# Peptides against a protein of PDB entry 5KEZ, part 136

Target 1, 320 residues: chain A of PDB entry 5KEZ
Amino acid sequence: NVAIYNPFRPWWERYQPVSYKLCTRSGNEDEFRNMVTRCNNVGVRIYVDAVINHMCGNAVSAGTSSTCGSYFNPGSRDFPAVPYSGWDFNDGKCKTGSGDIENYNDATQVRDCRLTGLLDLALEKDYVRSKIAEYMNHLIDIGVAGFRLDASKHMWPGDIKAILDKLHNLNSNWFPAGSKPFIYQEVIDLGGEPIKSSDYFGNGRVTEFKYGAKLGTVIRKWNGEKMSYLKNWGEGWGFVPSDRALVFVDNHDNQRGHGAGGASILTFWDARLYKMAVGFMLAHPYGFTRVMSSYRWPRQFQNGNDVNDWVGPPNNNGVI

## One batch from the design tools (peptide; made by RFdiffusion4, then SolubleMPNN)

Design b2_p18_8_s4 (from b2_p18_8, 10 letters changed)
Fold by OpenDDE base, seed 3:
Structure b2_p18_8_s4 (fold): chain B 320 residues (1-320), chain A 18 residues (1-18)
Amino acid sequence: as target 1 above (320 residues)
Amino acid sequence: SWAEEQHAKYVARQKALY
């Protein structure tokens, strides 16, 4: 991915890919293989956050400022480490003046235009699908158990399906023969927009962002909410079917006040309430649960916003 | 609405990636 130095190596640089090489702030490919093997050998499975909707921002300077040193040129859509070229992006499909998503009530814009400048991959193309599948299959062959698909809301479900159909079975050294990768898709659906979580049920589980948001209000006793109201928690609260839900109290976005949930989201900053929420989540049968492991950073609120929400985990000069 | 507010925050987050 792009190596960002202003601010200095933020967490979100990971979501601006320039290649599918497994050399990042977390380590190199050999170290990754070693970690996956050691984890699998003790029954801990690895799921990869796969950023496949887009490459880096269109305004990033061309060069070799990347975690693996690969050259890239956003201006010309040149990512030779893949390789991608101008033929592999949706620039010609997006009809907005800016080239970015301008109206989230237009599903076509949401999927064919750039997410705030992030170069939008043409996932309708078999070439693009194949390059992504090769990346994911490499990970599967290493021994990962599945994937979080980042920014799934911005991809056509059919394109996702086409990629998934190219995927190998899981590595038989650790998984039963014929096992398929576990797929969960990040879709922010709080209602009011044309894109629905149910559009993605056919590909795997989806993130249920209503879960953390609503649980936060209940635990915080906002709006007169009571724990007793949780008696029909899950589908009874209008959430997606349990067998399609990936649930969580917080994630890396909304623990910073971003995305769905806002101030209602409980985080480690509110330790007692957070433990209550996580405990409830783990005890309740609804959905597939995900627990967040985060870190402290020097929060600095200005005009209600944390100006240091970019800060990544403890690191050594940008390397974990 | 609440949903619109949350959406705005999502957009703001994505702008940070730009």
Scores: peptide ipSAE 0.040, ipTM 0.741, DockQ to the pose 0.078
Fold by OpenDDE base, seed 1:
Structure b2_p18_8_s4 (fold): chain B 320 residues (1-320), chain A 18 residues (1-18)
Amino acid sequence: as target 1 above (320 residues)
Amino acid sequence: SWAEEQHAKYVARQKALY
């Protein structure tokens, strides 16, 4: 991915890919392979956060300032490490003046335009689908069990399906023959927009962002909410079907106060309430549960916003 | 609406990636 130095190596640089090489501040491919093997050998499965909607920002300077040292040129849409070229992006499909998403009530903009400047891949093209499938199949061959598909709201469900149809069965060293990768899709559906979580049910599970937001308000006793109201928690609260839901109390985005819950989201910063929420989530039979493992950073609030919400995970490897 | 407000925060987060 792109190496960002202002601010200094933020967490979100990981979501600006310039190649599908497995060499980031988290480690190299050999180290990743070692981890996957060690985990599988004790029954712990690995699911990769796959960024397949886009490459890096269109305004990033060309060069080799990346974690793997790969050259890239956002201006010319040149990513030779893949390789991608100008033919592999949705620049010509997006009809907005800026080239960015301007109206989230227009589903075509949401899926065909750039997400805040991030170069939008043309997932309708078989070439692009194949390159993504090759990346994911490489991970499957290493031994991963499945994927979180980042920014799924911004991809056409049919394009996702086409990619998934190209995926190999899971590695038979650890999984039964014919096993398929576990897929869950990040879709932020809080209502009011044309794109719905249900559009993606055919591809796998979807994130239910209403879960953490509503649970937070209940645990915090906001607006007179009571724990007894959780009796019909799940579908009874208007959430997606249990067999399609991936549920969580917080994630890396909303623990920083950004989107899909805001101030209602409980995090490790609210230790007691957070443990209550996580405990409830694990005890209640709704959805596939995910527990967050995060880190502390030096929060500094200015005008109600943490100016240090960019701080990445601790890292002692200064090589990349 | 509440949904619009939360979405706006999401967009703000995404702007940080640019």
Scores: peptide ipSAE 0.035, ipTM 0.736, DockQ to the pose 0.078
Fold by OpenDDE base, seed 5:
Structure b2_p18_8_s4 (fold): chain B 320 residues (1-320), chain A 18 residues (1-18)
Amino acid sequence: as target 1 above (320 residues)
Amino acid sequence: SWAEEQHAKYVARQKALY
């Protein structure tokens, strides 16, 4: 991915890819392979956060300032390490004046235009689908068990399916023959917009962002909410079917006050309430559960917003 | 609305990635 130095190596630089090389601040491919092997050998499975909707931001300077030194040029849509060129992006398909998503009530903009400047891949093209599948298959062959698909809301479900149909079975060294990768898709559906979580049920599980938001309000006793109201927790609260739901109390976005949930989201900063929420989540049968492991950073609030929300994990001069 | 408020937060998150 792109290496950003202002601010200094923020967490979100990981979501601006310039290649599909396994070479980041977390380590190189050999180190990753060793980790996957060691984890699999003791029954711990690895799921990769796959960023496949886009490449880096259009305003990032061209050059070799990336975690693996790969050259890239956002201005010309040149990513030779893949390779991608101008033919592999949705610039001509997006009809907005800016080239960015301007109206989230227009599903075509949400999927065909740039997410806040992030160069939008033309996932309708078989070439692009194949390059992504090759990346994911390389990970499968290493021994990962599945994927979180980042920014799935911004991809057409049919394009995702086309990619998934190209995937290998899981590595038979650790998984039964014929095993398929576990897929869950990040879709933020809080209602009121054309794109729905149900659009993606055919590809795998989806994130249920209503879960953390609603649980937060209950645990915080906001709006007169009571714990006794949780008796019909799950589908009874209007959530997606349990067998399609990936549930969580918080994620890296809304832990920082970003994304779905707002101030209702419970985090480790609210230790007691957070433990109550996580404990309840793990005890309740609804959905497939995900528990977050995070870190503290020096929060500095200005006008209700943390100006240090960019701070990444503990590191040694940028290396994690 | 609640949905609109949450969407605004989502957009803010997305801008942070740029």
Scores: peptide ipSAE 0.035, ipTM 0.734, DockQ to the pose 0.077
Fold by OpenDDE base, seed 2:
Structure b2_p18_8_s4 (fold): chain B 320 residues (1-320), chain A 18 residues (1-18)
Amino acid sequence: as target 1 above (320 residues)
Amino acid sequence: SWAEEQHAKYVARQKALY
């Protein structure tokens, strides 16, 4: 991915890829392979956060400022380490003046235009699908158990399906023969937009962002909410079917007060309430549960916003 | 930086959906 130095190596640089090389701040491919093996050997499975909707930002300077030193040129859509060229992006398909998503009530724009300047891959092209599948299959062959698909809202479900159909079975050294990768898709659906979580049920599980948002409101006792109202927690609260839901109290985005759920989201900063929420989540039989493991950072609030929300995990001069 | 600004815009959009 792009190496960002201002601010210094923010966590979100990981979501601006320039190649599919397994060479990042976390280590090289050999180290990753070693980690996957060690984890699998003790029954811990690895799921990769796969950024496949886009490459890096349109306005990022060309060069070799990347985690593995790969050259890239956003201006010319040149990513030779893949390789991608100008033919592999949706520049010509997006019909907005800016090339970015301008109307989020237009599903076509949401999927065909750039997400806040991030170069949007033409996932309709078999070449692009194959390059992505190659990346994911490499991970599968290493021994990962599945994937979180980042920014799934911004990809056509059919294009996702086409990629998934190219995937290998899981590595038989650790998984039963014929096992398929576990897929969960990040789709933020709190209502009000044309794209729905149900559009993606065919590809795998979907993140249920209503879960953390509503649970936070209840546990905080906002708006007269009571714990007793959680009696029909799950589908009874309008959430997606349990077998399609991946649930969580917080994630990396809304832990910083930015993502879906707003101020209602409980985090480790509110330790007592957070423990209550996580405990409830683990005890209640709804959805596939995900527990957050995070870190403290030096928060600095200005006008109600943490100006240090970019801070990544503990590191040694950028190396994790 | 430009990159940070883009991230902020994305995050802000997601927040607005609540």
Scores: peptide ipSAE 0.032, ipTM 0.699, DockQ to the pose 0.675; fails the geometry check

## One batch from the design tools (peptide; made by RFdiffusion4, then SolubleMPNN)

Design b2_p19_1_s1 (from b2_p19_1, 12 letters changed)
Fold by OpenDDE base, seed 5:
Structure b2_p19_1_s1 (fold): chain B 320 residues (1-320), chain A 19 residues (1-19)
Amino acid sequence: as target 1 above (320 residues)
Amino acid sequence: SAAEEQMKKYRERLRKLYQ
């Protein structure tokens, strides 16, 4: 991914890829392979956060300022380490003046235009699908158990399906022959927008963001909510079917958010309430549970906003 | 500046996640 130095190595640089090389601040491919092997050998499975909707931001300077030193040029859409060129992006398909998503109530913009300037891959092209599948298959062959698909809302479900159909079975060294990768898709559906979580059920599980938002409201005793109302927790609260749900109390994004559904989110900053929420989540059978492991950063609120919400994990001069 | 533009995009992402 791109290396950003101002601010100094923010967490979100990780979501601006310039290649599919397994070479980041987390380590190189050999180190990753070693970790996957060690984890699998003790029954711990690895699920990769796969960023396949886009490459880096259109405004990032061309050069070799990336975690693996690969050259890239956002201006010309040149990513030779893949390789991608201008033919592999949706620039001509997006019809907004800026090239960015301007109206989130327009599903076509949400999927064909750039997310905050992130160069949008033409996932309708078999070439692009194949390059992504090659990346994911390499990970499968290493021994990962599945994937979180980042920014799934911004990809057409059919394009995702086409990529998934190219995936190998899991590595038989650790998984039964014929095992399929576990897929969960990041789709933020709190209502009010045309793209729905149900659009993606055919590809795998989806993130249920209503879970943490509603649970936070109940535990905080907001709006007259009571614990007794949790009797029909899950589908009874309007959540997706349990077998499609990936549930969580918080994630890296909503730890830093404060909008609708954000203010109610419980985090480690509210330790007691957070433990109550996590305990409830783990005790209740609804959905596939995910527990967050995060870090403390120096929050600095200015006009109600944390100006340090970009801060990444603890590091030594950029080295994790 | 490049830094300012990056921060603008980042803030916009957060806004659209939860508004």
Scores: peptide ipSAE 0.071, ipTM 0.746, DockQ to the pose 0.485
Fold by OpenDDE base, seed 3:
Structure b2_p19_1_s1 (fold): chain B 320 residues (1-320), chain A 19 residues (1-19)
Amino acid sequence: as target 1 above (320 residues)
Amino acid sequence: SAAEEQMKKYRERLRKLYQ
């Protein structure tokens, strides 16, 4: 991915890929393979956060400022380490003036335009699908158990399906023969927009963002909410079916959020309430649970916004 | 700078996702 030095190695640089090389601030491919093996050998499975909707931001300077030194040129859509070129992006499909998503009530924009400047891959193309599948299959062959698909809301479900159909079975050294990768898709559906979580049920589980948002409201006792209202928690609250839901109290994004949903989200900053929420989540049968492991950073609020929300995890000069 | 622009875009993403 792109290596950003100002601010110094923010967490979000990981979501601006320039190649599919397993070479990042966390380590190289050999180290990753070693970790996966060691984890699998003790029954700990690895799920990769796969960024496949886009490459890096269109405004990033061309060059070799990347975690593995790969050259890239956002301006010309040149990512030779893949390789991708101008033919592999949705520039011609997006009809907005800016090339970015301008209206989230327009599903076509949400899928075909750039997410805040991130170069949008043409996932309708078999070539692009194949390059992504090759990346994911390499990980599967290493021994990962599945994937979080980043920014799934911004990909057509059918394109995702086409990629998933190219995937190998899991590595038989650790998984039963014929096992399929575990897929969960990041889809933010809090209602009010045309894209729905149910659009993605056919591909795997989806993130249920209503879970953390509503649970936070209840635990905080906002709007007169009571714990007793959790009697029908899950589908009774309008959440997706339990067998499609991946649930969590917070994630790396919404613990930094400033909107209505973000404000209700419980995080480690509210330690007592957070423990209550996580405890409830783990005790309740609804959905597939995910527990967040985060870190403190020097928050600095200016006009209601944390100007240091970019700060990544504890590191040694950018290396984790 | 390009980095500052990325930060801006990042914040915009968060805003859009959760408001």
Scores: peptide ipSAE 0.057, ipTM 0.745, DockQ to the pose 0.580
Fold by OpenDDE base, seed 1:
Structure b2_p19_1_s1 (fold): chain B 320 residues (1-320), chain A 19 residues (1-19)
Amino acid sequence: as target 1 above (320 residues)
Amino acid sequence: SAAEEQMKKYRERLRKLYQ
């Protein structure tokens, strides 16, 4: 991914890829392979956060300022490490004046235009699908068990399916023959917009952002909410079907107030309430559960906003 | 709406990517 130095190596630089090389501040490919092997050997499976909707931002400077030193040029849409070129992006397909999503009530814009400047891959092209599948298959061959598909809302479900149809079975060294990768898709659906979580059910599970938002409200006892109201928690609360839901109390975005859920989201900063929420989530049978593991950073609130919400995970080993 | 607020916050996050 791109190496951002202002601010200094923020967490979100990881979501600006310039290649599909396994070479980031998390480690190199050998280290990743080692981790996957060790985890699989004790029954711990790995699911990769796959950023496949886009490459880096169009405003990032061209050059070799990336975690693996690969050259890239956002201006010319040149990502030779893949390789991608101008033919592999939706620049001509997006009809907005800015090239960015301008109206989230227009599903076509949401999927064909740039997500706030992030260069939008032309997932309709078999070439692009194949490059992504190659990346994911490499991970599958290493031994990962599945994927979180980042920004799935911004991809056509059919394009996602086309990519998934190219995926190999899981590595038979650790998984039964014929096993398919576990897929869950990040789709932010709080209602009121044309793109629905149900659009993606055919590809795998979807993130249920209503879960953390509503649970936070209940645990906080906002608006007279009571724990007893959780008797029909899950589908009874209007959530997606249990077998399609991936549920969580918080994620990296909304623990910083940057995503779905708003102020109701519970995080480790509210330790007692957070433990209650996580405990409830783990005890309740609804959905596939995900527990957040985060880190502390020096929060500095100005006008209600944490100006240090960019701070990335700690790194003390000199990894670029 | 809740969705609109979510999108606003999300867009705000993304704007930071280019600072």
Scores: peptide ipSAE 0.036, ipTM 0.700, DockQ to the pose 0.077
Fold by OpenDDE base, seed 4:
Structure b2_p19_1_s1 (fold): chain B 320 residues (1-320), chain A 19 residues (1-19)
Amino acid sequence: as target 1 above (320 residues)
Amino acid sequence: SAAEEQMKKYRERLRKLYQ
């Protein structure tokens, strides 16, 4: 991915890929293989956060400022390490003046235009699908158990399906023969927009952002909410079917006051309430649970926003 | 709506990714 130095190596640089090389702040491919093997050997499975909707931002300077030193040129849509070129992006398909998503009530824009400048891959193309599948298959062959698909809302479900159909079975060294990768898709659906979580049920599980938002409200006793109201927690609260839900109290975005959930989201900063929420989540059968493991950073609020929300995990001169 | 506000924040976060 792109190496960002201002601010200094933010966490979000990881979501601006320039190649599919397994060479990042976390280590190189050999180290990754080693980690996956060690984890699998003790029953810990690895699920990769796969950024496949886009490459880096269109305004990022061209060069070799990347975690693996690969050259890239956003201006010309040139990512030779893949390789991608101008033919592999939705520049011509997006019809907005800016090239970015301008109206989130337009599902076509949401999927075909750039997510705030991030170069949008033409996932309708078999070439692009195959390159992504190759990347994911490489990971599968290493021994990962599945994937979180980043920004799934911004990809057509059918395109995702086409990629998934190209995937190998899981590595039989650790998984039963014929096992398929576990897929969950990041889709923010709090209602009010045309794209629905249900659009993606065919591909795997989806993130249920209503979960953390509503649970936070209840635990905080906002709006007269009571714990007793959780009797029909899950589908009874309007959430997606349990077998399609990946649930969580917080994630990296809303932990920083961004995205779905708002102020109701509980985090480790509110330790007591957070433990209550996480405890409830783990005790309740609804959905596939995800527990957040995070870190403290020097928060600095300005106008209600943390200006240090970019701060990544503890690191050694950028190396995690 | 509350949902719209939350999505606004989401978009703001993503803008930071771009910049």
Scores: peptide ipSAE 0.035, ipTM 0.700, DockQ to the pose 0.077

